# Ledger of designs, part 16: peptides against a protein of PDB entry 5EFW

Target 1, 141 residues: chain A of PDB entry 5EFW
Amino acid sequence: TTLERIEKNFVITDPRLPDNPIIFASDSFLQLTEYSREEILGRNARFLQGPETDRATVRKIRDAIDNQTEVTVQLINYTKSGKKFWNLFHLQPMRDQKGDVQYFIGVQLDGTEHVRDAAEREGVMLIKKTAENIDEAAKEL

## One batch from the design tools (peptide; aimed at target 1 D14)

Design b1_p15_5_s1 (made by RFdiffusion4, then SolubleMPNN; from b1_p15_5, 9 letters changed)
Fold by OpenDDE base, seed 1:
Structure b1_p15_5_s1 (fold): chain B 141 residues (1-141), chain A 15 residues (1-15)
Amino acid sequence: as target 1 above (141 residues)
Amino acid sequence: SEVEKKARELYEKFL
């Protein structure tokens, strides 16, 4: 299927451009965050962070990007109107046939509460599977 | 901008 048929919260970023900007955002992501596509394309996704976002968790994301690895974390994010939500977030590199990183895929599962145990494991499996679906769809293009 | 051009290329490719 095409990326437009993936009805999940996700973005694609370009680490080959300055500050790893968002270059694609799903409609669901825009609805969740209350931003228009024009407001977020070309920006680093850090605008979702705010006062209660754990800085150590943010560093884990940055380290994964720098090391070109995947990471799964849960952190506080903020909508445009300032509403807090818990973001179960998975990030992984999208590699070309030679193994070089072209993009990053970021998948978000939103919730009102921090999730643990079985709920967290289920969410992690979901967002990882979503990322793989995006990766496969992109490679078919 | 270069970012806008890249974004447009991706949307055209992925949609």
Scores: peptide ipSAE 0.352, ipTM 0.887, DockQ to the pose 0.558
OpenDDE base, seeds 2, 3, 4, 5: peptide ipSAE 0.385, 0.304, 0.166, 0.273; ipTM 0.895, 0.863, 0.784, 0.851; seed 2 fails the geometry check

Design b1_p15_5_s2 (made by RFdiffusion4, then SolubleMPNN; from b1_p15_5, 8 letters changed)
Fold by OpenDDE base, seed 3:
Structure b1_p15_5_s2 (fold): chain B 141 residues (1-141), chain A 15 residues (1-15)
Amino acid sequence: as target 1 above (141 residues)
Amino acid sequence: SEVEEKARELYEKFL
């Protein structure tokens, strides 16, 4: 089912609204970050960042938004209670039939460590596949 | 609001 295909940590943001707010958050994402849906909708996802979040990595994400392209990075994020986690994060634009960007899809794979080598490659493949599943589901429904 | 309307539309699609 559609729910089975997208039962992962993800958000959808709307760059056409002020400050590119989150307009959709999966249940898994809420569980991961410890926020309610009401606390998240309408906010820019930067609330996940904190003192140890690498600013150069954040700039890569910002550049991808500005350039309307995809990016995959690992960065420190924080839950509502202040717990740190390594976020293997993939972002890509969702385009309409004309090719114009409508939304961004952000997929998160959480972990207690910065993953390397085979583990990183596997994680990247997973979150990219998830993003494609979300994109396809959004277009079909 | 714009956000609420967009959110509603997506949740109706995915849930």
Scores: peptide ipSAE 0.372, ipTM 0.889, DockQ to the pose 0.458
OpenDDE base, seeds 1, 2, 4, 5: peptide ipSAE 0.357, 0.405, 0.220, 0.329; ipTM 0.884, 0.900, 0.817, 0.873; seed 2 fails the geometry check

Design b1_p15_5_s3 (made by RFdiffusion4, then SolubleMPNN; from b1_p15_5, 8 letters changed)
Fold by OpenDDE base, seed 3:
Formats: C-alpha cells, sequence, structure tokens
Structure b1_p15_5_s3 (fold): chain B 141 residues (1-141), chain A 15 residues (1-15)
C-alpha cells in the first residue's frame, strides 16, 4: 500500500515559502525527534542541529537547496530532549510537470553511530528509494 | 495560512 511505502522518517518542505519551512512530517519523524506536529510545522528543519553538528555538512545541505539538487550526508542531529543521533540524511527536490521545484523531500535514517562502506551504501539505497516512493505518492500535489 | 493549507493537503495524501 501507499502507507507501507512511506512508513519512514521524512519531511516535506516548501522552498517557495520564506525559509523553506516544513509543511509535512511523518509520524515516525515526530517519534524520532520527540516533537509534536504543532511544534515543527512552519519551521525550518535547522532546529535539529546542535553543538556537534558539523557546519560544513550543513553548508552542503544549504547548497543543495540553493542549487535545487539532491544531497546525501551524515550529520549529528538532536531530539527535543537533547539526545544526539547520527542522521543519514537524503534530500531531493520534488518537481512539477514543468520541471520546476515545488517541494523538497527529506528522509532521515537514524543511528547511534556514523556508518561507512557497505552499511552506508545500504542506508543510502534505502533512503533514496524512500524518497522516490514519497515523490511517486505525491505526484498529485 | 498557506502552510496550514499545504499541511492539510499532504495529510489527506499521506494519512
Amino acid sequence: as target 1 above (141 residues)
Amino acid sequence: SEVEEKARELDELFR
């Protein structure tokens, strides 16, 4: 089912609104980050960043938004309670029929450690596939 | 607001 395909940690943001706010968050994302929907809708996702979040990695994400491209990175994020987690994060634009960017899809795979090599490749494949599933489901937006 | 409208639309689609 559609629900089964998208039962992952993800958000959808609207770059056409000021500061690219979150306009949708999956239930799993809310559980992971410990926020309510009311607390995050309308906000930029940067609230997940904290002291140990690598600023160069954040810049890669910002560049991808500005250039309307996809990016995959690993970075430290923080829950509402301040708990750190490693976020294997994939971001990609969702385009309309004309090819213009409507939204961004952000998919999060959480872990207790930075992953490399085969484990990273597997995670990347998973979150990219998830993003494609979300894109397919959202074609009618 | 526009955000709220989009959120409702996405809720209908994904929930």
Scores: peptide ipSAE 0.391, ipTM 0.904, DockQ to the pose 0.410
OpenDDE base, seeds 1, 2, 4, 5: peptide ipSAE 0.360, 0.357, 0.335, 0.307; ipTM 0.884, 0.886, 0.888, 0.871

Design b1_p15_5_s4 (made by RFdiffusion4, then SolubleMPNN; from b1_p15_5, 8 letters changed)
Fold by OpenDDE base, seed 2:
Structure b1_p15_5_s4 (fold): chain B 141 residues (1-141), chain A 15 residues (1-15)
Amino acid sequence: as target 1 above (141 residues)
Amino acid sequence: SEVEEKARKLDELFK
């Protein structure tokens, strides 16, 4: 599919449904998180959080959703088997022609370490560009 | 369900 040709970890969520569930997940996202598509569709993405996930960072994500804004953070996430990974995460709303939020796009860049400086800037640029590509591709929804 | 319907539409749209 067109979305799958975007070879990055990403999900699309629907804030118009209760608890902003995942309505689409890329194959790479499924591979990263070790979940099947059936296991995650219809669920809020919070199942990726665990003991070492920083609550303040999660609150930043929640605030961005509530305020319908974009945010970029790094946080610890967990695979189905319990393996930790650093998630450089970018979230942004997908808006219709009237400016109303239709969906959220979440892009994940996984790593073994928290990244800083040039590496972080490069990663942020990558995931933001990915999000824009997804937004453009999904405008036909 | 609504989620399943949206997922199906996404799949069909981007096939």
Scores: peptide ipSAE 0.308, ipTM 0.867, DockQ to the pose 0.421
OpenDDE base, seeds 1, 3, 4, 5: peptide ipSAE 0.296, 0.273, 0.238, 0.308; ipTM 0.864, 0.855, 0.830, 0.866

Design b1_p15_6 (made by RFdiffusion4)
Pose (drawn by RFdiffusion4):
Structure b1_p15_6 (pose): chain A 141 residues (1-141), chain P 15 residues (1-15)
Amino acid sequence: as target 1 above (141 residues)
Amino acid sequence: SVKEKALEKDEEFRE
């Protein structure tokens, strides 16, 4: 299917279920984070967080979800085995024709450090185009 | 359960 042919890291959540769980995770996301589908489907994506994760950054994500809008940030995430990586993360809701939120889309791009300038502009362009591709691929669900 | 609903949705997304 088209959703499975998207070669990027991403997860899709359902805010209509309690605690906004993951309902779909990409093949690339699972192998990057070392988790399986059985392990993480039904879980909130906060399991990616840990000690060196910036609390105010996590706060901006919480607020954006509460307001049902988009957000782009960078933060420290951990794999299942505990390895650290920087995550250039973009979040956006999928809405129906009446504007009601159906799901959230999250797209991840791994790095070894915080990026800025041209490197950040390129990474943001990649993850925003991927989110639009995911929205188009999942519009009937 | 929430997990069972998530697994059902995962199957739907792969169709």

Design b1_p15_6_s1 (made by RFdiffusion4, then SolubleMPNN; from b1_p15_6, 7 letters changed)
Fold by OpenDDE base, seed 5:
Structure b1_p15_6_s1 (fold): chain B 141 residues (1-141), chain A 15 residues (1-15)
Amino acid sequence: as target 1 above (141 residues)
Amino acid sequence: SVEEKARELYEKFLK
């Protein structure tokens, strides 16, 4: 589908289900993380975390979900094979017509290193714009 | 199950 084929790394999660599981994943996300769709649907995205993932950063993500707000962070994630990558991650709520949070959109920009300065700003703009595009596309389903 | 529900919702998005 159009949403599935958006050539960006993203997932959609459902906070109304226990533990906010992934309910949608882009093809690019599967390629990035080396998981099949079957392996990740229904799971909380925390399986991407590992030993070097900063716990304080993870808490920021959790707080954003709990508070139903957006957040942008960089954190170390791991592929299925154990490869580390820096994830410039943006999360934002997807709201229904009444304004209530229905889903969360998570967008990942992968890199071999922590991005800074102009590169970070560019990446942030990209993933935020991507999230908005996904939001619009998903609402048209 | 949660996984089944998630899959169902995924399929809904695909329709």
Scores: peptide ipSAE 0.189, ipTM 0.795, DockQ to the pose 0.770
OpenDDE base, seeds 1, 2, 3, 4: peptide ipSAE 0.187, 0.188, 0.167, 0.143; ipTM 0.797, 0.794, 0.776, 0.752; seed 1 fails the geometry check

Design b1_p15_6_s2 (made by RFdiffusion4, then SolubleMPNN; from b1_p15_6, 6 letters changed)
Fold by OpenDDE base, seed 2:
Structure b1_p15_6_s2 (fold): chain B 141 residues (1-141), chain A 15 residues (1-15)
Amino acid sequence: as target 1 above (141 residues)
Amino acid sequence: SVKEKAEELYEKFLK
């Protein structure tokens, strides 16, 4: 379908279900992480974390979820085969007409290196715009 | 289960 075939790495999670599981993943996300859709649906996205994932950064993500706010961070993630990648990650809530959080949108920009300065600003702009596009697309379904 | 519910929601998003 249209949403899953958007050529961006993203997931949608449901904070109303136990442990905020993934309920939607793009084809690109599956390709990036090397998991099948069956392997990740219903799971918390923490399976992407590993030994070199900064725990303080993970806490920032957790805080944003708990506070129902958006956050943008860079962290080390791991593919199914154990390959490390730098994830410029943006998370934001998807709200209904009343303003209540229904889901979270997580967008991943993968890279071989931690990005800085202009490259980081550009990446942040891109993933935020992507998240907005996904929000609009998902609400139309 | 959570997995089943997630899969159900996934299918709903596809409709």
Scores: peptide ipSAE 0.708, ipTM 0.963, DockQ to the pose 0.749
OpenDDE base, seeds 1, 3, 4, 5: peptide ipSAE 0.704, 0.699, 0.706, 0.697; ipTM 0.962, 0.962, 0.963, 0.961

Design b1_p15_6_s3 (made by RFdiffusion4, then SolubleMPNN; from b1_p15_6, 4 letters changed)
Fold by OpenDDE base, seed 1:
Structure b1_p15_6_s3 (fold): chain B 141 residues (1-141), chain A 15 residues (1-15)
Amino acid sequence: as target 1 above (141 residues)
Amino acid sequence: SVEEKARELDEKFRE
């Protein structure tokens, strides 16, 4: 499908470091957000938030990190130039063989509108699949 | 490293 062929936007963060900074960002993520790799590595991903970002949704993300669980939400994010986009966002922990959290995987699906119903379900399946692929690749370490 | 594995995966996504 058209949706399945879109570029995969993702980041990896390290919750074992202060403020859970981004340690990897995909090329498509950089293109979407209009930032260079140097501008975002080592920073918390909250720089994508802005005036119209729903704070309750942000709290859901924070709670998932604190509780070491996965979450899927839609929220307004901003590019470097200030352009708004809807981010269908999935976050999940990456665990080692002992079950301890090593990293978090964040996957983003961008759009001009808040997606609902079948389109939302399809997007959620896509970003969750992407997250699982990243997790599996990491387990080969 | 996790960064190296992520880069490899990102390259595969573009293929």
Scores: peptide ipSAE 0.674, ipTM 0.945, DockQ to the pose 0.112
OpenDDE base, seeds 2, 3, 4, 5: peptide ipSAE 0.356, 0.353, 0.386, 0.309; ipTM 0.887, 0.882, 0.888, 0.870

Design b1_p15_6_s4 (made by RFdiffusion4, then SolubleMPNN; from b1_p15_6, 5 letters changed)
Fold by OpenDDE base, seed 2:
Structure b1_p15_6_s4 (fold): chain B 141 residues (1-141), chain A 15 residues (1-15)
Amino acid sequence: as target 1 above (141 residues)
Amino acid sequence: SVEEKARELDELFRK
């Protein structure tokens, strides 16, 4: 059967491999970040960080990975050409039937500005729903 | 491997 394509910015990483590399990147993610698939597969997603990326926020992401929990943050990321964008980012683990973490799902909502209030709540709802859709789809593997 | 995982996920999300 054919699974409907998820037209959102997302990556899947493998924490069981050294440095939790990206093993999948959606086409929209590649377009957003201006990288090819060949340029980012096998790499840690930290290449999106730059001078104005808040290090405390990055630590929150790191902690979530280490603790195998979900997290939602906003941070400055950079495209290949150096363009800054605000990334409303949601990360959550993908677990198997035994509850063991198999992968991490990272969903990005890009914007020109930091979002607040209702816009933030709406964005968070969207990226969390997207992550759940990805998780459900991945069960077909 | 990364390539094997990538292929599987490509088949799932890009087909």
Scores: peptide ipSAE 0.419, ipTM 0.907, DockQ to the pose 0.342
OpenDDE base, seeds 1, 3, 4, 5: peptide ipSAE 0.399, 0.356, 0.412, 0.417; ipTM 0.902, 0.885, 0.905, 0.906

Design b1_p15_7 (made by RFdiffusion4)
Pose (drawn by RFdiffusion4):
Structure b1_p15_7 (pose): chain A 141 residues (1-141), chain P 15 residues (1-15)
Amino acid sequence: as target 1 above (141 residues)
Amino acid sequence: RPVQPLTYDIDEAVA
């Protein structure tokens, strides 16, 4: 299917279920994070977080979800085995024609450090185009 | 269906 042909890291969550769980995770995201589908479907994506994760950054994501809007941030995430990586992360809601939120889309891009300038602009362009591709691929669900 | 709120604690999530 088209959703499965999207070669990027991403997860989709359902905010209408308690605690906004993951309902779909990309093949690339699972292998990057070393988790399986059986392990993480039904879980909130906060399991990616740990000791060196910036609290105020997590706060900005919480607030954007509460307000039902987009956000782009960078933060430290961990794999299942505990390896650290920087995550250039973009979040956006999928809405129906009446504007009601159906799902959240999250797209991840791994790095070894915080990026800025042109490197950040390129990464943001990649993850925002991918989110639009995901929204278009999942509009009937 | 209505959107549900988040209930977890941020200080515990980043511990």

Design b1_p15_7_s1 (made by RFdiffusion4, then SolubleMPNN; from b1_p15_7, 4 letters changed)
Fold by OpenDDE base, seed 5:
Structure b1_p15_7_s1 (fold): chain B 141 residues (1-141), chain A 15 residues (1-15)
Amino acid sequence: as target 1 above (141 residues)
Amino acid sequence: AAVQPLTFDLDEAVA
């Protein structure tokens, strides 16, 4: 689809389904994580976590989902082959015209190092802008 | 089967 071809790492999840599964994944996300689309669709995105993933940081993501709010964090994620990467991650709800949550948009900016200061601020601006672009593109889902 | 955690949420076994 057109949405899949957006050259950013992102997924869309459906909180109205059990365990908030991924219903859409970009080609870039598949390339980053080394999974096939069939391996990902219908599953919760927690499969990216591993031994060094900070569970307290993941809890912040869970809380944002439960509270239907946006959140931005950095955490260690793993590819299918076990390669570690720092993920600057932004999640936000996609709402309908009445303000009800329809989906969540998750955007990933991968890096070899934990980003700080100006680099972090720049990355945050980028992934938030990306999320807004995806929201616009996915209005007809 | 083994549950693999990814970016979004906690494993149900954990929380």
Scores: peptide ipSAE 0.060, ipTM 0.622, DockQ to the pose 0.122; fails the geometry check
OpenDDE base, seeds 1, 2, 3, 4: peptide ipSAE 0.041, 0.054, 0.049, 0.051; ipTM 0.620, 0.627, 0.620, 0.623; seeds 1, 2, 3, 4 fail the geometry check

Design b1_p15_7_s2 (made by RFdiffusion4, then SolubleMPNN; from b1_p15_7, 6 letters changed)
Fold by OpenDDE base, seed 5:
Structure b1_p15_7_s2 (fold): chain B 141 residues (1-141), chain A 15 residues (1-15)
Amino acid sequence: as target 1 above (141 residues)
Amino acid sequence: KAIQPLTFDLDEVVA
């Protein structure tokens, strides 16, 4: 599918299902997080959190979902094997023609550690652009 | 251990 051709770290979730589970995960996301697709589909993405994950940052994500708005944050996540990584994360709702939220799109920057300043701004622009591409491709869902 | 590349994180739902 067109979604499968997007070589970026991303997931799509369904907020109309209980606990807003992941319904699609890119191959690169699976590779980065060290999970299989079977282990991820149907689950809420909170499994990426761990001891050093900032709860205040997670709350920002929750608030964005509850308010059906976009958010961009950086937070510590963990792979299946327990390796820490910085996640420059962008989340935005995917809306239908009537304006109702159908899905959420979550995008991660690839190949970068914790970023600041110009590098962060560039990364944010990239993941936001990626989210828009996913939004367009996800019309087939 | 070393920090790895950036990714996504979604909601933590609390009942």
Scores: peptide ipSAE 0.063, ipTM 0.618, DockQ to the pose 0.052; fails the geometry check
OpenDDE base, seeds 1, 2, 3, 4: peptide ipSAE 0.051, 0.045, 0.043, 0.053; ipTM 0.626, 0.638, 0.623, 0.624; seeds 1, 2, 3, 4 fail the geometry check

Design b1_p15_7_s3 (made by RFdiffusion4, then SolubleMPNN; from b1_p15_7, 4 letters changed)
Fold by OpenDDE base, seed 3:
Structure b1_p15_7_s3 (fold): chain B 141 residues (1-141), chain A 15 residues (1-15)
Amino acid sequence: as target 1 above (141 residues)
Amino acid sequence: APVQPLTFDLDEVVA
């Protein structure tokens, strides 16, 4: 789809379905994580977690989903082959015209290191802007 | 061989 071809790392999940599964994944996301689309569609994105993924950070994501709010965190994720990467991750709800949450948009900025200071601020601005672009694109589908 | 990711007790998105 046109949404899948957006050249950014992102997924869209459906919290109205059991276990909030991934319903869309960009080509870039598949390349980053080394999974095929068939392997991840219909699954919860927790498969990116591994031994060094900080559970407290994951809890922040959980809280944001439960409260239907946005969150930005950095956490260790793993590719299919087991490669670790630092993921500057932004999650935000996509709401309908009534204000009800329809989907969640997850945007990933991958890196070899934990980003800080100006680099972090810049990354946050980038992934938030990306999320807004995805929100707009998804409404057009 | 591909490494199988660990599954946490959380059922939320962690992309």
Scores: peptide ipSAE 0.043, ipTM 0.629, DockQ to the pose 0.094
OpenDDE base, seeds 1, 2, 4, 5: peptide ipSAE 0.048, 0.062, 0.054, 0.052; ipTM 0.628, 0.643, 0.593, 0.624; seeds 1, 2, 4, 5 fail the geometry check

Design b1_p15_7_s4 (made by RFdiffusion4, then SolubleMPNN; from b1_p15_7, 5 letters changed)
Fold by OpenDDE base, seed 5:
Structure b1_p15_7_s4 (fold): chain B 141 residues (1-141), chain A 15 residues (1-15)
Amino acid sequence: as target 1 above (141 residues)
Amino acid sequence: AAVQPLTFDLDEVVA
């Protein structure tokens, strides 16, 4: 499928369903997080958080969802096996022709360390562009 | 089962 051709870490969620569950996950995302598709479809993506995940940063994600806006943050996430990684995360709504939110697109750029300065700016541009590509590819959902 | 946190949202269930 068109979505399958996007070899990036991303998920699509449905805020119109209870708890904004994941309805699509890329193969790369599954590989990164070490979960199977069956383990995560229909669930909220919060399962990536752990002891060192900054809850205040997570609150920014919640606020963006509630306000139906985009947000970009960095936070500690954990794989299924408990491996920590820094996630440069971008979230944005996918809107229909009437302007109503249909889905959320979440893009993850993983790294061993928190990125800053030029590296962060570059990463942000990358994940935002990826999100736009996903938005275009997912129009038929 | 134990709820595992991931990249999105807080641990609270939002309906």
Scores: peptide ipSAE 0.059, ipTM 0.627, DockQ to the pose 0.136; fails the geometry check
OpenDDE base, seeds 1, 2, 3, 4: peptide ipSAE 0.042, 0.051, 0.054, 0.037; ipTM 0.615, 0.628, 0.624, 0.593; seeds 1, 2, 3, 4 fail the geometry check

Design b1_p15_8 (made by RFdiffusion4)
Pose (drawn by RFdiffusion4):
Structure b1_p15_8 (pose): chain A 141 residues (1-141), chain P 15 residues (1-15)
Amino acid sequence: as target 1 above (141 residues)
Amino acid sequence: SVQEELEERIAKFYS
């Protein structure tokens, strides 16, 4: 299917279920994070967080979800085995024609450090186009 | 149940 043909890291969550769980995770996201589908479907994506994760950054994500809007941030995430990586993360809601939120889309791009300038602009362009591709691929669900 | 709803939602994306 088209959703499965999207070669990027991403997860999709359902805010209508308690605690906004993951209902779909990309093949690339699972192998990057070392988790399986059986392990993480039904879980909130906060399991990616840990000791060196910036609390105010996590706060900006919580607020954006509460307000039902988009956000782009960078933060430290961990794999299942505990390896650290920087995550250039973009979040956006999928809405129906009346504007009601159906799901949230999250797209991840791994790095070894915080990026800025041209490197950040390129990464943001990649993850925002991917989110639009995901929204178009899942519009009937 | 909430579990059944979760499984239905997951099945829609992996179909």

Design b1_p15_8_s1 (made by RFdiffusion4, then SolubleMPNN; from b1_p15_8, 7 letters changed)
Fold by OpenDDE base, seed 1:
Structure b1_p15_8_s1 (fold): chain B 141 residues (1-141), chain A 15 residues (1-15)
Amino acid sequence: as target 1 above (141 residues)
Amino acid sequence: SEEEKLKERVELFYS
């Protein structure tokens, strides 16, 4: 599909289902996190969190979902094997023609370290643009 | 069921 051809780290979740489960994950995301598609579909994305994940940052994500808004944060995530990585994460709602939230798009830019300044701004622009591309592609399905 | 609904939503993006 068009979505599968997008070579970026991203997931789509369904807030209309219990616990806002992942209903799509890109191949890049699976490679990054070391999970199979079968292991993550139907699950909430919180399994990527671990001991060093900032709980205040996680709350920002939760608040954005509850308020149906977008958010961009950096947080520590963990692969299946327990490897830590810094995730520059962007979340935004996917709305229908009437403006109602149908899904959420989560885009991840992975790195070995927390990024700041110009590098962060570039990353934010990239993941936001990616999210818009995903939104457009998904609505064509 | 919730499981069937999940499958339906998944198929929208993988088909």
Scores: peptide ipSAE 0.678, ipTM 0.957, DockQ to the pose 0.800
OpenDDE base, seeds 2, 3, 4, 5: peptide ipSAE 0.671, 0.657, 0.674, 0.673; ipTM 0.956, 0.953, 0.956, 0.956

Design b1_p15_8_s2 (made by RFdiffusion4, then SolubleMPNN; from b1_p15_8, 6 letters changed)
Fold by OpenDDE base, seed 4:
Structure b1_p15_8_s2 (fold): chain B 141 residues (1-141), chain A 15 residues (1-15)
Amino acid sequence: as target 1 above (141 residues)
Amino acid sequence: SEEEKLKERIELFYS
């Protein structure tokens, strides 16, 4: 599909299902996180969190989902092998033509290091643009 | 069921 051809790290989740499970994960995301598709589909993305993941940041994500808003944060995530990486993460709702939330798009920057200042701003712009591209592509399905 | 719905949603994006 068009989504599968997008060479970015992203997932799509379904907040209309219990626990907002991942229903799509890009190949890049799978490579980044070291999980297979079968291992993560149907699961909440919280499996990426670990001991050093800031809970306040996680709460921001949860609040955004609950409030059906977008959010951009940077947090420590863990690969399947337990490797820590900094995730510049953007989440936004995918709305239908009536404005109702259908899904959430989560985009992760390719980089695994904490970014600051200009680099962070650039990364934020990139992942937001990516999210918009995914939104458009997904709506064509 | 919810499980069936999940499968349907997954298939939507992987079809």
Scores: peptide ipSAE 0.712, ipTM 0.962, DockQ to the pose 0.852
OpenDDE base, seeds 1, 2, 3, 5: peptide ipSAE 0.710, 0.318, 0.352, 0.704; ipTM 0.962, 0.859, 0.872, 0.961

Design b1_p15_8_s3 (made by RFdiffusion4, then SolubleMPNN; from b1_p15_8, 7 letters changed)
Fold by OpenDDE base, seed 2:
Structure b1_p15_8_s3 (fold): chain B 141 residues (1-141), chain A 15 residues (1-15)
Amino acid sequence: as target 1 above (141 residues)
Amino acid sequence: SEEEKLKEVVEKFYS
């Protein structure tokens, strides 16, 4: 599909199902997180969190979901093997023609370090653009 | 069921 051709780290979740499960994960995301498709589909993405994941940042994500808004944050995530990585994460709702939220798009830019200044701005621009591409592609399905 | 709904939506995005 057009969605599968997007070579970026991203997931799509369904807030209309219990616990907002992942319903699509890009191959890059699977490679990044070291999980198989079967291991994560139907699960909430919180399995990426661990001991050093900032709870206040997680709350910002939760608030955005509850309020059906977009958010961009940086947080520590963990791979299946327990490897830590900095995740510049962008979340935004996918809305239908009536403006109702159908899904959420989550885009991850992985890195070894927390990014700042120009690097952060560039990363944010990239993941937001990616999210828009995903939105357009997904709506054609 | 919820599981059936999940399967249906998943298949939509992977079709």
Scores: peptide ipSAE 0.658, ipTM 0.954, DockQ to the pose 0.846
OpenDDE base, seeds 1, 3, 4, 5: peptide ipSAE 0.189, 0.044, 0.636, 0.620; ipTM 0.790, 0.649, 0.950, 0.948

